# Peptides against a protein of PDB entry 1EBD, part 10

Target 1, 138 residues: chain A of PDB entry 1EBD
Amino acid sequence: KASYEGKVAAEAIAGHPSAVDYVAIPAVVFSDPECASVGYFEQQAKDEGIDVIAAKFPFAANGRALALNDTDGFLKLVVRKEDGVIIGAQIIGPNASDMIAELGLAIEAGMTAEDIALTIHAHPTLGEIAMEAAEVAL

## One batch from the design tools (peptide; made by RFdiffusion4, then SolubleMPNN)

Design b2_p24_5_s1
Fold by OpenDDE base, seed 2:
Structure b2_p24_5_s1 (fold): chain B 138 residues (1-138), chain A 24 residues (1-24)
Amino acid sequence: as target 1 above (138 residues)
Amino acid sequence: SLEKVDKARAAREAALAAAAAAAA
């Protein structure tokens, strides 16, 4: 549905290299559900020869999403396999446009999936899904 | 390029290690 088109649009926007030395330039499509991306897509990393783990966690398994009856989509972390560093993230789902900021910060700071997994996220929140996805990547 | 990210992590890890050592 709209999520597919939003994902394609986000990929197209995010696929353009920046002249500025930033990895974590967010791209957002304010569709329903929202789509947001920052850093590498899984395929982009693979094309550059980076071995990655793509850790995916669905909003359908998130307590706040369930409470809101808004469970479409998922959060995906792209994690460099060698050292666990987060190099990309994609979110399709409720509040994706705001939630992407945490992951942008994580990428620019060189954080690992473990760093996010071991960070306490308030319960129940949509943002808690970042912690859950990070745990998948461990 | 992930060079900036790697440098950021190295600096962060060094700072955390220094803080841990100082707390000992």
Scores: peptide ipSAE 0.265, ipTM 0.734, DockQ to the pose 0.390
Fold by OpenDDE base, seed 3:
Structure b2_p24_5_s1 (fold): chain B 138 residues (1-138), chain A 24 residues (1-24)
Amino acid sequence: as target 1 above (138 residues)
Amino acid sequence: SLEKVDKARAAREAALAAAAAAAA
């Protein structure tokens, strides 16, 4: 966020109209387990009157997480019910800090849960959990 | 801004529709 704000400020100083407003600005805590979030939390969406589905999938059901003996936590997708568009995501678990980037891209591109569900993810990987959570939302 | 997200989605869907029409 701070890095992005710096870029916007630099562009403004250079005379470029840069007031781009991103939804998908990631927030990460490098704890054990890691915590990462991008876009709307479920309650934030509800407070703004957005009807959402919270699709949750646990790392305990992910093959790579099991193989690594690191199965604490989950991935949650916040999906707008009207059209299936992903508007937020939260990850608590292994590699959350890196995995959040895929979901940030999905949100900014206006992708749906179906788009993620129909994207082939390498097997076995932690990243498959995004696909699994997307399938829950369908 | 969800407005930006909605615009991105609309653009993607329009592109897909155009591609489908061209392939028909």
Scores: peptide ipSAE 0.279, ipTM 0.739, DockQ to the pose 0.490
Fold by OpenDDE base, seed 4:
Structure b2_p24_5_s1 (fold): chain B 138 residues (1-138), chain A 24 residues (1-24)
Amino acid sequence: as target 1 above (138 residues)
Amino acid sequence: SLEKVDKARAAREAALAAAAAAAA
């Protein structure tokens, strides 16, 4: 966020049109396990009157996580119920700080849970947990 | 707000529809 805001400021000074207008600004805590979030939390969506599905999938059920013996945590997708659009995501677990980027992209592009579910993720990877969570949301 | 997101989706869907029509 700060880096992007700096870029926007530089562009504004240079006379180029630019604005900070993102829904999906990631927040990461590099703890063990890592925590990452982008877009809406479930409660935030509810507070704004958005009917959502919170689709949760545990790392304990992820093949790569099992192979790594690092299965704490989960991925949660916050999906707008009316159209299946992903509006938020939270990850607690291995590689959360990097995996959140896929979901940030999905949110900014207006992708649905179906879009993620229909995207082939490499197997076995931690990242395929996003696909699994998306399938839960369907 | 989610307006930007909704616009992004609409634009993508329109582009896909246009591509499909062009390929038909």
Scores: peptide ipSAE 0.266, ipTM 0.733, DockQ to the pose 0.580
Fold by OpenDDE base, seed 5:
Structure b2_p24_5_s1 (fold): chain B 138 residues (1-138), chain A 24 residues (1-24)
Amino acid sequence: as target 1 above (138 residues)
Amino acid sequence: SLEKVDKARAAREAALAAAAAAAA
């Protein structure tokens, strides 16, 4: 049930146009699980001719999520393949509405997946999932 | 636009390089 609701919410976010010329304007839906997005979706990037890596990591593999018994969903990074720059991110899962902020910052700063992967995140935290997804992109 | 993102990265990298050089 929760997984289905998350999918529906994510689809709604995907269709929302940005009102301001920013790459990193977050969109948040406070559903259960929460959904958040910033920057490009994978398909949007592809439609614009950007070669991307979609790096996905599930909350089911996150230590804090397991400890909280709240493991639905995933974090996805959309990474420009040419240089590893993060151009988008989507989160479906616990604390998605707050966790998207880190990735918005990363996008606006022109950070790469490597930058996130090499940033130490406290263990165990939900935020580690960003680091884990970044490692997938390497 | 990704142009500003690319510029942001370039500026950040340049700033880090300058800081490293100044500390040498």
Scores: peptide ipSAE 0.274, ipTM 0.740, DockQ to the pose 0.318

Design b2_p24_5_s2
Fold by OpenDDE base, seed 5:
Structure b2_p24_5_s2 (fold): chain B 138 residues (1-138), chain A 24 residues (1-24)
Amino acid sequence: as target 1 above (138 residues)
Amino acid sequence: SIARIDAARARREAAAAAAAALAA
């Protein structure tokens, strides 16, 4: 956020109109476990009248998390039910601060849960949890 | 807003259609 705001300010000073309105602005808390969020929370979507699927997958079922002995938490995808488009994501767990970037990209690109489910992730990695959560949403 | 997501989805669908047309 702060780095992006600095870039927008620099562009504005340079006389370039920049759109500040991104849907996928990540929020990160470097706690233990880490917390990260991008786009809609499930309740925010419901409050706007969007029918959603909240697809959740636990780190306790991820092979890399098990190998690292760091299995607390989960990944949640917020998926619009009518077309399967990803509109939000939350991660509590190992490497959440970095892993949220994939999902920010997915949201800004208008990707579906199917797009993520069909993307091959390296095995075993923490990143596979995004694919697993996407499969839950199908 | 959800409108930006809808615009992104529309771009993705248009890109897929264009790619399919080129592959035909």
Scores: peptide ipSAE 0.318, ipTM 0.771, DockQ to the pose 0.775
Fold by OpenDDE base, seed 2:
Structure b2_p24_5_s2 (fold): chain B 138 residues (1-138), chain A 24 residues (1-24)
Amino acid sequence: as target 1 above (138 residues)
Amino acid sequence: SIARIDAARARREAAAAAAAALAA
């Protein structure tokens, strides 16, 4: 957020056209476990009248998280029911601060849960949890 | 803004259609 706002401000000062407001601005808290969010929360989508699926997958079911003995938390995808488009994601768990980037890209690219589910993730990785949550959303 | 997501989706669909046309 702050870095993005700084870039927008710099562009405005330079006389560039108004920057487009991005949906996928990540928010991160470097706690233990880490917390990260991008796009819509489930309730925000509902408040705007968007019918959504909230697909949740726990780190306790992820092979890499088990191997690291760090299984607290979950990944949640917020998926629009009409077309399967990913509109938000929340992660509480190991490496959430970096893992959120994949989902930020997915949202800004207009990808669906199917697009993520059909993308092969390396095994075993924490990143597989995004694929697993996407499969839940199908 | 959901409108931005819809615009992104429209670009993705257009890209998929273009790829399909090249494969034909």
Scores: peptide ipSAE 0.327, ipTM 0.773, DockQ to the pose 0.785
Fold by OpenDDE base, seed 3:
Structure b2_p24_5_s2 (fold): chain B 138 residues (1-138), chain A 24 residues (1-24)
Amino acid sequence: as target 1 above (138 residues)
Amino acid sequence: SIARIDAARARREAAAAAAAALAA
């Protein structure tokens, strides 16, 4: 957050129009389990009148999480119903702090749940849970 | 802002339409 705000300020000083937009700014808590979020929460989208699907997949169903004996938590995608565009994501579980980056990229690129569902993820990995949650949204 | 997401989606859709036109 602070580093991004500093970049926006530098662009403004250089004479380029720039504004702070926090949609794809990740928020992370390095707890056990880790918590990470990017974009809209489901309730925030609803409060703005956006019809969404909350697609949730548990780490208990992820092969790598099972092998690591670290299966607490889930990944949630917030997907706009009209066009399948991903507008937010939340992760509670192993490696959440690193895994949120893929979903931040997806939001900034205007990707759909289908785009992630059709992306091959390495097997077995924790990252496959993004693909699984995307499939739930279809 | 949801408008930022909509702008990103519009760029992706325009790129897909351009690619489809080239393939026709």
Scores: peptide ipSAE 0.326, ipTM 0.768, DockQ to the pose 0.587
Fold by OpenDDE base, seed 4:
Structure b2_p24_5_s2 (fold): chain B 138 residues (1-138), chain A 24 residues (1-24)
Amino acid sequence: as target 1 above (138 residues)
Amino acid sequence: SIARIDAARARREAAAAAAAALAA
């Protein structure tokens, strides 16, 4: 956020049109387990009157997480029910800080849970959890 | 805001429609 705001400010000073108008601004806490979020939380969506599916998949069911013996936490997708568009994501677990970027891209690109579900993720990886959560949302 | 997501989705749908038209 701050780095992006600095870029926007620099562009504005340079006379270029710019705005801090992104939904998918990631928030990361480098704890153990890591926590990451982008876009809407489920309750935020509900408070705005958006009907959502909160699709949750646990790291305990992820093959790479099992192999690493690091299975705490989950990935949650916040998916708008009417069209399956991903509007938010939260990850608590291994490598959440990096994994959130895929979902930030998905949100900013207007992708659906189906788009993620149909994307082949490398096996076995922690990143497969995004695909698994997307399948839950279908 | 959700409006930005809707705008992004609209662009995605337009791109898909354009691709489909080219394939036809």
Scores: peptide ipSAE 0.324, ipTM 0.768, DockQ to the pose 0.781

## One batch from the design tools (peptide; made by RFdiffusion4, then SolubleMPNN)

Design b2_p25_1_s1
Fold by OpenDDE base, seed 1:
Structure b2_p25_1_s1 (fold): chain B 138 residues (1-138), chain A 25 residues (1-25)
Amino acid sequence: as target 1 above (138 residues)
Amino acid sequence: MDTRPLTAEEQAKLAALAAAAAAAA
């Protein structure tokens, strides 16, 4: 939050458009596969005139998912092109209900895809997919 | 469900993503 607010303030001072205050309230459906979302969907961002990158990484390429034999689905990051800030995330797949929390935290803090990409995730873990998707967004 | 109640829009979007994932699997 403080980091995000600082960025918004800096942008305002620099004469750039202020970042929108995004609501990072997670939505979780315990279906099979699990579904989770936080922040903006890609099309929602586009409809509001936000230029975004949708970075998608499949669980089929995740080592832990392979070990669990549960590889359906993906993680999608919605990243604002202007500054690389993560503004949304969707997860369809194993443990989506818990993994969405990291991304909710990232959105609330105004983190960038680079911040997540540079965060070392334990290997092999499902959560590692967030790092992988963030790397795609770079 | 361990979150706030979903809006109809959220539910529809998640369902669409789930359907797309299943179709691509």
Scores: peptide ipSAE 0.029, ipTM 0.563, DockQ to the pose 0.014
Fold by OpenDDE base, seed 5:
Structure b2_p25_1_s1 (fold): chain B 138 residues (1-138), chain A 25 residues (1-25)
Amino acid sequence: as target 1 above (138 residues)
Amino acid sequence: MDTRPLTAEEQAKLAALAAAAAAAA
């Protein structure tokens, strides 16, 4: 948050308009398993009156996670029902701190669950879990 | 990635998700 705001401020001072979009700013806790979030949590969206789908997929069903013997946790996508746009994501599990970046990009770009579901991920990878969760939202 | 430490509220939300993940294992 602070680094992002600092960049926006610097660009504004340089005469380049920029917007602070807090929805796409990630948060990470380097616990074991790692925790990461970007955008809305499900309950936050509901509290604001946004009708959402919370699509959850477990690492226990991910081939790469199984191969790594690291299957704790899940990925959750928060998808706005009106238009299918991803407005939040949470990851508890292996490599969550790095994996959240893909979802931050998707949220910043206004991508839908369908966009992610149609994005082929290499097999077997941890990243497939984003695609799997997106498919759940469809 | 932002390097600012998480707020207490952010930490609590992620901790709740982590607890739910552990319970579902």
Scores: peptide ipSAE 0.103, ipTM 0.618, DockQ to the pose 0.017; fails the geometry check
Fold by OpenDDE base, seed 2:
Structure b2_p25_1_s1 (fold): chain B 138 residues (1-138), chain A 25 residues (1-25)
Amino acid sequence: as target 1 above (138 residues)
Amino acid sequence: MDTRPLTAEEQAKLAALAAAAAAAA
């Protein structure tokens, strides 16, 4: 947060107007399992009147998670139903703190669930779970 | 972009999500 705000401030001083958008700032809890979130939670979107698809995929169905014997949790995508744009993501599970970065990028870039679903992820990897959750959202 | 400290609301939501994950296991 502080680093992001500092960059926005520096850009403003340089004559490039920037807005601080906290939606794209990830939050991480380094518990076991790890927890990470970026953008909207499902209920948060609903409370604002956004019609969303909440697509969930469990680590228990991920090949790499199985191989690591670390299958607790899931990834959830929050997708705006009108246009398929990803507006939020939550991860509870292995490597959540790093994996949230891909989804933060997707949200910042205005990507759709289809964009992620069509992105080939290496097999077997934990990262495949993002692709799988995106497919659920279609 | 870096992480930030959780708000009280976010902390509660993540805790709820974690509980849901445990229930689904």
Scores: peptide ipSAE 0.055, ipTM 0.579, DockQ to the pose 0.017
Fold by OpenDDE base, seed 4:
Parts: structure tokens; C-alpha cells; sequence
Structure b2_p25_1_s1 (fold): chain B 138 residues (1-138), chain A 25 residues (1-25)
């Protein structure tokens, strides 16, 4: 965590508007589908010179979403290539407003995509999409 | 815990997210 914060702070010093103040602060729009974000957007990270992987997984491939007949959207993880640490996440889709909390926790804790990929999620759930996106990032 | 209202910058991020949602539909 401290090392992660130091790296993010270093990027802020490099002279671009920084998302440091927004790390682990969720933003939610209760639209249909819901939209939620925490931490860096992909382009925001790139603008700050952070080399990232943007791993996207669609709800159309999620078993629970299919069962609910609500498969619009995706989850995107923004992962720092240097160390695999999750620095941002966006969700457009069912239950995005609640699901973003897991990713906010992961970012706050300085967790990696591997950490989430290795976390067993209940089946079938919408939350499995976080694991799937994390696997894409590996 | 952050209970503050969203800043204009945060709202702009959400607008971008919403635009992405529309494009993904």
C-alpha cells in the first residue's frame, strides 16, 4: 500500500492532474444500466504516464447476468503493468453501484489482479465478473 | 469514508463512463 501510494504520488508530481485524491473514492450513477467507477480511468492513467493494462470483461459472458436477462455492459480493470496492482475500475451493468465496493477495497489495499483472480467468487453471481476481468489482466 | 458531494471533475468522469455505456449498447 505505502509503495503503491508513493508511486501514484510520484506520477502526480510529474505535472498532470492527478487521480491520487480519487483512489478508492467511488463514483456512481444510478442509471439503467448503472455506472460506477473507482480510481483511475485508463486514459487518465496514460495521461499521467502510467503504463497500464485495461482488462475488460462483458456481462454478456457472465452466468448470473444471463440468468437475469441483463447482460448490458462490462467491467474494466485498470492494472499497472509494473506490478499488477489494480489502480482503477469501471463497471457499467447490473448492480454496478454495489459491485464497485469490492474493487474499491482492492485498490485501497493495494491488491493485484492476481489477488482477485485467485479469490473464489460465489457461483453464479454478478461479482464473478471481477474475477474474470482480473484473469484477463494476467 | 468519503461523504462529500462529487466534484465537477468526478462528474465529468461519470459523464465519460456514461458515454462509454451508450457506445457499448
Amino acid sequence: as target 1 above (138 residues)
Amino acid sequence: MDTRPLTAEEQAKLAALAAAAAAAA
Scores: peptide ipSAE 0.050, ipTM 0.597, DockQ to the pose 0.026

Design b2_p25_1_s3
Fold by OpenDDE base, seed 3:
Structure b2_p25_1_s3 (fold): chain B 138 residues (1-138), chain A 25 residues (1-25)
Amino acid sequence: as target 1 above (138 residues)
Amino acid sequence: MDTAPLTAEQEAVLAALAAAAAAAA
C-alpha cells in the first residue's frame, strides 16, 4: 500500500495526476447460486467515462460445471479497452465466493485479460471459466 | 457466448452490490 501510494504521488509530480483507489475488495453473497463481485461493475465504469469490454462466459459451457450438474450462471470480466486491463469482475454460479479471489488478485496486480487467458488453469475445473472469459475479451 | 436472463433474485443482489460500490466511491 505504501509503495502503491508512493507511485501515485510520483506520477502526479511528473505531470500525470492520479488518485489512490482500492478497487480489489470483494463482495460476496452466499446464496444459491453464490454471487461475488470485485472492482468495477460495467455500468459503474461507463458512468465514470471508462470505455470497457464486458466479457461474459457461462458455466453451462464449463466442463467441470457440466460434470457436477451445476451450470447456472456466468463469469463476467470488465476490461478497460484502452489497455486490456481487468478493472472488475462478477460471478454468479458455483464456487463464486472462492473463485473471486483470483480475479481480485488480477485487478490488484494490474493484469490484462491476455495475462489471464495465457495462464494455464487445471482441467477440468470451475476456475477455467476465468480463462475462457478472458479469451472472450480478446 | 451469451447467458440466460438473470433471475429476479440475482438481479436484486447485483443491484445492491452495485449501489454499495457506488456509495463507497
Scores: peptide ipSAE 0.062, ipTM 0.648, DockQ to the pose 0.015
Fold by OpenDDE base, seed 1:
Structure b2_p25_1_s3 (fold): chain B 138 residues (1-138), chain A 25 residues (1-25)
Amino acid sequence: as target 1 above (138 residues)
Amino acid sequence: MDTAPLTAEQEAVLAALAAAAAAAA
């Protein structure tokens, strides 16, 4: 939080737009598969002049998803290139409605893709997909 | 419920997903 607030303040002082000043409010569709989003979509970020990495990882490559025979969809992280801060996330797939909370927390805290990549996720879990997507962003 | 309404882009994702499901049926 403090580091995030410091970054936001520094960006404001430097005349840079701070894309993550707002509370990360999730949007969830309880479809089959579920859809969830928090923060920026890739194109939305680009439209606002933010240079981003869109890091995508499929559930078809997730061990738990395979074990559950529920492998449709993906997780996408929208990462600001300048500092690696996660500014958005989209999940289409199993348990997206619950899994989006991790990314909402990460965005709210101003975490980077590296922070997520370095966070140990239990194996095998659906949640590992966040770590995998974060690794793609590095 | 602490959620936001879907954006047009979010709705497009859902629509694409629905279309794929219909094609597989």
Scores: peptide ipSAE 0.032, ipTM 0.569, DockQ to the pose 0.015
Fold by OpenDDE base, seed 5:
Structure b2_p25_1_s3 (fold): chain B 138 residues (1-138), chain A 25 residues (1-25)
Amino acid sequence: as target 1 above (138 residues)
Amino acid sequence: MDTAPLTAEQEAVLAALAAAAAAAA
């Protein structure tokens, strides 16, 4: 949050006003398992009248998670049905605090589930779970 | 850290999500 706000302020001072958009600012809880969220929750989107797809993929089905013997939890994508744009994501599981960054980037850039599904992730990695969840949304 | 606070609704959903994950483990 602080670094993002600092960049927006710096751009405004330089004569390039930028809107402050907090949609892609993550929340992280360093618990066991870790928890991370960015953008909309599913019910939050529905309450605002957004028709969404909730796409979920478990770490128990991720090759790297299995290899690490750390398979608790899942990744959930919240995808707007109208255009397939990712508007939120939640991760409960290994490395969630770091993995949320990819999804924050995706939301900020207005990427679709298809964009993530078509992004090649190294195999085997925990990060593949984002790709797998995106495929569920298609 | 570079994070934002959750709304009360988001906290409740995240808690439920975490509980569901634990129950499925």
Scores: peptide ipSAE 0.031, ipTM 0.571, DockQ to the pose 0.016; fails the geometry check
Fold by OpenDDE base, seed 2:
Structure b2_p25_1_s3 (fold): chain B 138 residues (1-138), chain A 25 residues (1-25)
Amino acid sequence: as target 1 above (138 residues)
Amino acid sequence: MDTAPLTAEQEAVLAALAAAAAAAA
């Protein structure tokens, strides 16, 4: 199913101080499946000496994705082992471009995987996958 | 500004992830 076309929307970043790392700026590729990322990638965190849990949950196990017959991909949370704080997320799959917003908010707020796991997500929804991935990280 | 431009590393990772997703479908 998937065809990666590399449609990267290169938006100009203006008005940000160059000396500040903006962890929660999302990046999106509008391919099929869509790709979205915010914060740290797993290997990036490891390269910086951060001990992380990479919690992955597939859309093939998500009830709404199954109902839509659109089950390509997964959601990955990058969670700092020391305190359970979410420091990154990647989504490859349906509605990734919109779903990344929840995780961007979580990272900006300094939330833990437990915070997301304990948040009720409507059933069945694609967004429920964030809760499932958070449970994997516990 | 809703998104940031991808670094070369990020682009490579997302491309690889997309390919892996297709293979698992």
Scores: peptide ipSAE 0.030, ipTM 0.564, DockQ to the pose 0.052

Design b2_p25_1_s4
Fold by OpenDDE base, seed 2:
Structure b2_p25_1_s4 (fold): chain B 138 residues (1-138), chain A 25 residues (1-25)
Amino acid sequence: as target 1 above (138 residues)
Amino acid sequence: MSTAPLTPAQEAILAALAAAAAAAA
């Protein structure tokens, strides 16, 4: 496994819609480990006066990541404290570029951390980390 | 894979993401 250093191979999949908040556009960095983000970063939300819970869960505690010996990084959910709505997500770790899609869907649908926590994820999978991070946010 | 040209807002998101990755290393 390589270190995250040097030239970042970054891609944004979205087009150029007029008058949309580009914060909602998923972004991916195809590094090792991979990085992906959608919606608010924690500090961005705080700077806008949104009271948030940042729920972080490490891949080192994920059963599938352990089995694959690929445990670098974490998933972070940015959850609005008032109502539990997910407003952002960041993933640094294995399969981040694909796993961000679930969280993008959750944000687009206005889902809560509780909704994700109550959704059964297959075991053992990397995707379980979303459920585990959601449980931390409760 | 194909990707669209980045807007300034998208560039800012990627910069923040890169900073987060560096902090997690």
Scores: peptide ipSAE 0.029, ipTM 0.563, DockQ to the pose 0.142
Fold by OpenDDE base, seed 3:
Structure b2_p25_1_s4 (fold): chain B 138 residues (1-138), chain A 25 residues (1-25)
Amino acid sequence: as target 1 above (138 residues)
Amino acid sequence: MSTAPLTPAQEAILAALAAAAAAAA
């Protein structure tokens, strides 16, 4: 597969602007529920002309969240339609401040939604929600 | 919070995050 970085480099060589330098730096708000983001928001991608899928999965459907009685919020993946590469993620819910790191790594490495969907997550964990959201994007 | 001093692009992301949090409430 073509890497995200390789594609961005090719577009830059062709004279297209790239806003990529700070995409993989996370932002966190330690509220209740916690909020975290890395990479593109859906609307940011659209404003730059990137065709995306926004794949959302709720904590109310996560087994660990149910067991903890803490089911507020969701995880959203922003996936580029052309190649399935993850270019952004937002989490509002339990442990969002720590869980964002996996998705930051995935974006930095140019991984696809399929890569995350095929990654085995420990059961039962909050982190399984990343896998579930990735499956929605397929 | 960011791990470095905020650039204008990072400020925009933070503002969008705050808006997303408000929309989720």
Scores: peptide ipSAE 0.026, ipTM 0.569, DockQ to the pose 0.022
Fold by OpenDDE base, seed 4:
Structure b2_p25_1_s4 (fold): chain B 138 residues (1-138), chain A 25 residues (1-25)
Amino acid sequence: as target 1 above (138 residues)
Amino acid sequence: MSTAPLTPAQEAILAALAAAAAAAA
C-alpha cells in the first residue's frame, strides 16, 4: 500500500490529479446486466499518459456464468505496465455490483495482476473471472 | 470512508459506466 500511495502521489504531482479520486471510489449501475467500475477506465489512463494493459475476459468463458445461463458481458482490468499494478477495473455482467469489491480492495492495496492471478478463487464461481482476466494481463 | 456527495469525477465514472451498459445491451 505505502509504495502504491507514494506512486499515486508522485503521479498526481506530475499532472495526474485524478489518480486518487478514480482509484478509491467504486461505481455501480444496477442494470441488466449489472455494471460496476473502480479506478481508471483504460482511456482515462491513456489520456493521463499512463501506459496500461487492458485485460478483458468474457463471462461466456466462465464456468459459473455458463451454469447460470447468464454469460453476457466481461471483466476488464486496467493494469499499469510499469509495475503490473491494477489501477482500474470494469465489470459488465452477473453479480458485477458485488464482484467489484475484490478489485476495489486490490487497487486500494496496490496489488498487481500477478497477485490476483496467484490468488486461489473458489471453483466454479463468477469471481474466478477476476483471476482469468489477471492471467490475461501477465 | 467518505459520506460526501459524488464528486464530478465520480459522476463522470457513472456516466461512462452507463454508456458502457447501453453499448453492451
Scores: peptide ipSAE 0.028, ipTM 0.555, DockQ to the pose 0.026
Fold by OpenDDE base, seed 1:
Structure b2_p25_1_s4 (fold): chain B 138 residues (1-138), chain A 25 residues (1-25)
Amino acid sequence: as target 1 above (138 residues)
Amino acid sequence: MSTAPLTPAQEAILAALAAAAAAAA
């Protein structure tokens, strides 16, 4: 947040006005399992009248998580039904604190679930779970 | 532990995450 706001301020000073958009600011709890979120929760979107798909995929079905014997939790994508744009993501599970960055990037860039589904993820990795969840949303 | 100093909105998100984690545990 601070660095992002600083960048916006610096750009404004340089004559390139930018708006601060907090949609892609992540929140992370370094617990066991780790928890991370970026953008909308499903209920927040619904409260604002956004029709969403909540696409969930469990770490218990992820090859890397199985190999690590660390399969607790899931990844959830919150996808706007109208255009398939990802507007939020939640991760509870291994490496959630780092994995949330991919989804933050996707949300900031206005990517769709299809964009993530079509992005090749290395196999086997925890990161594949984002692709799997995106496929659920299609 | 959290990532950094939090705004009230971020604290609310963390609370939601904690609740979700508890439900999944």
Scores: peptide ipSAE 0.030, ipTM 0.573, DockQ to the pose 0.018

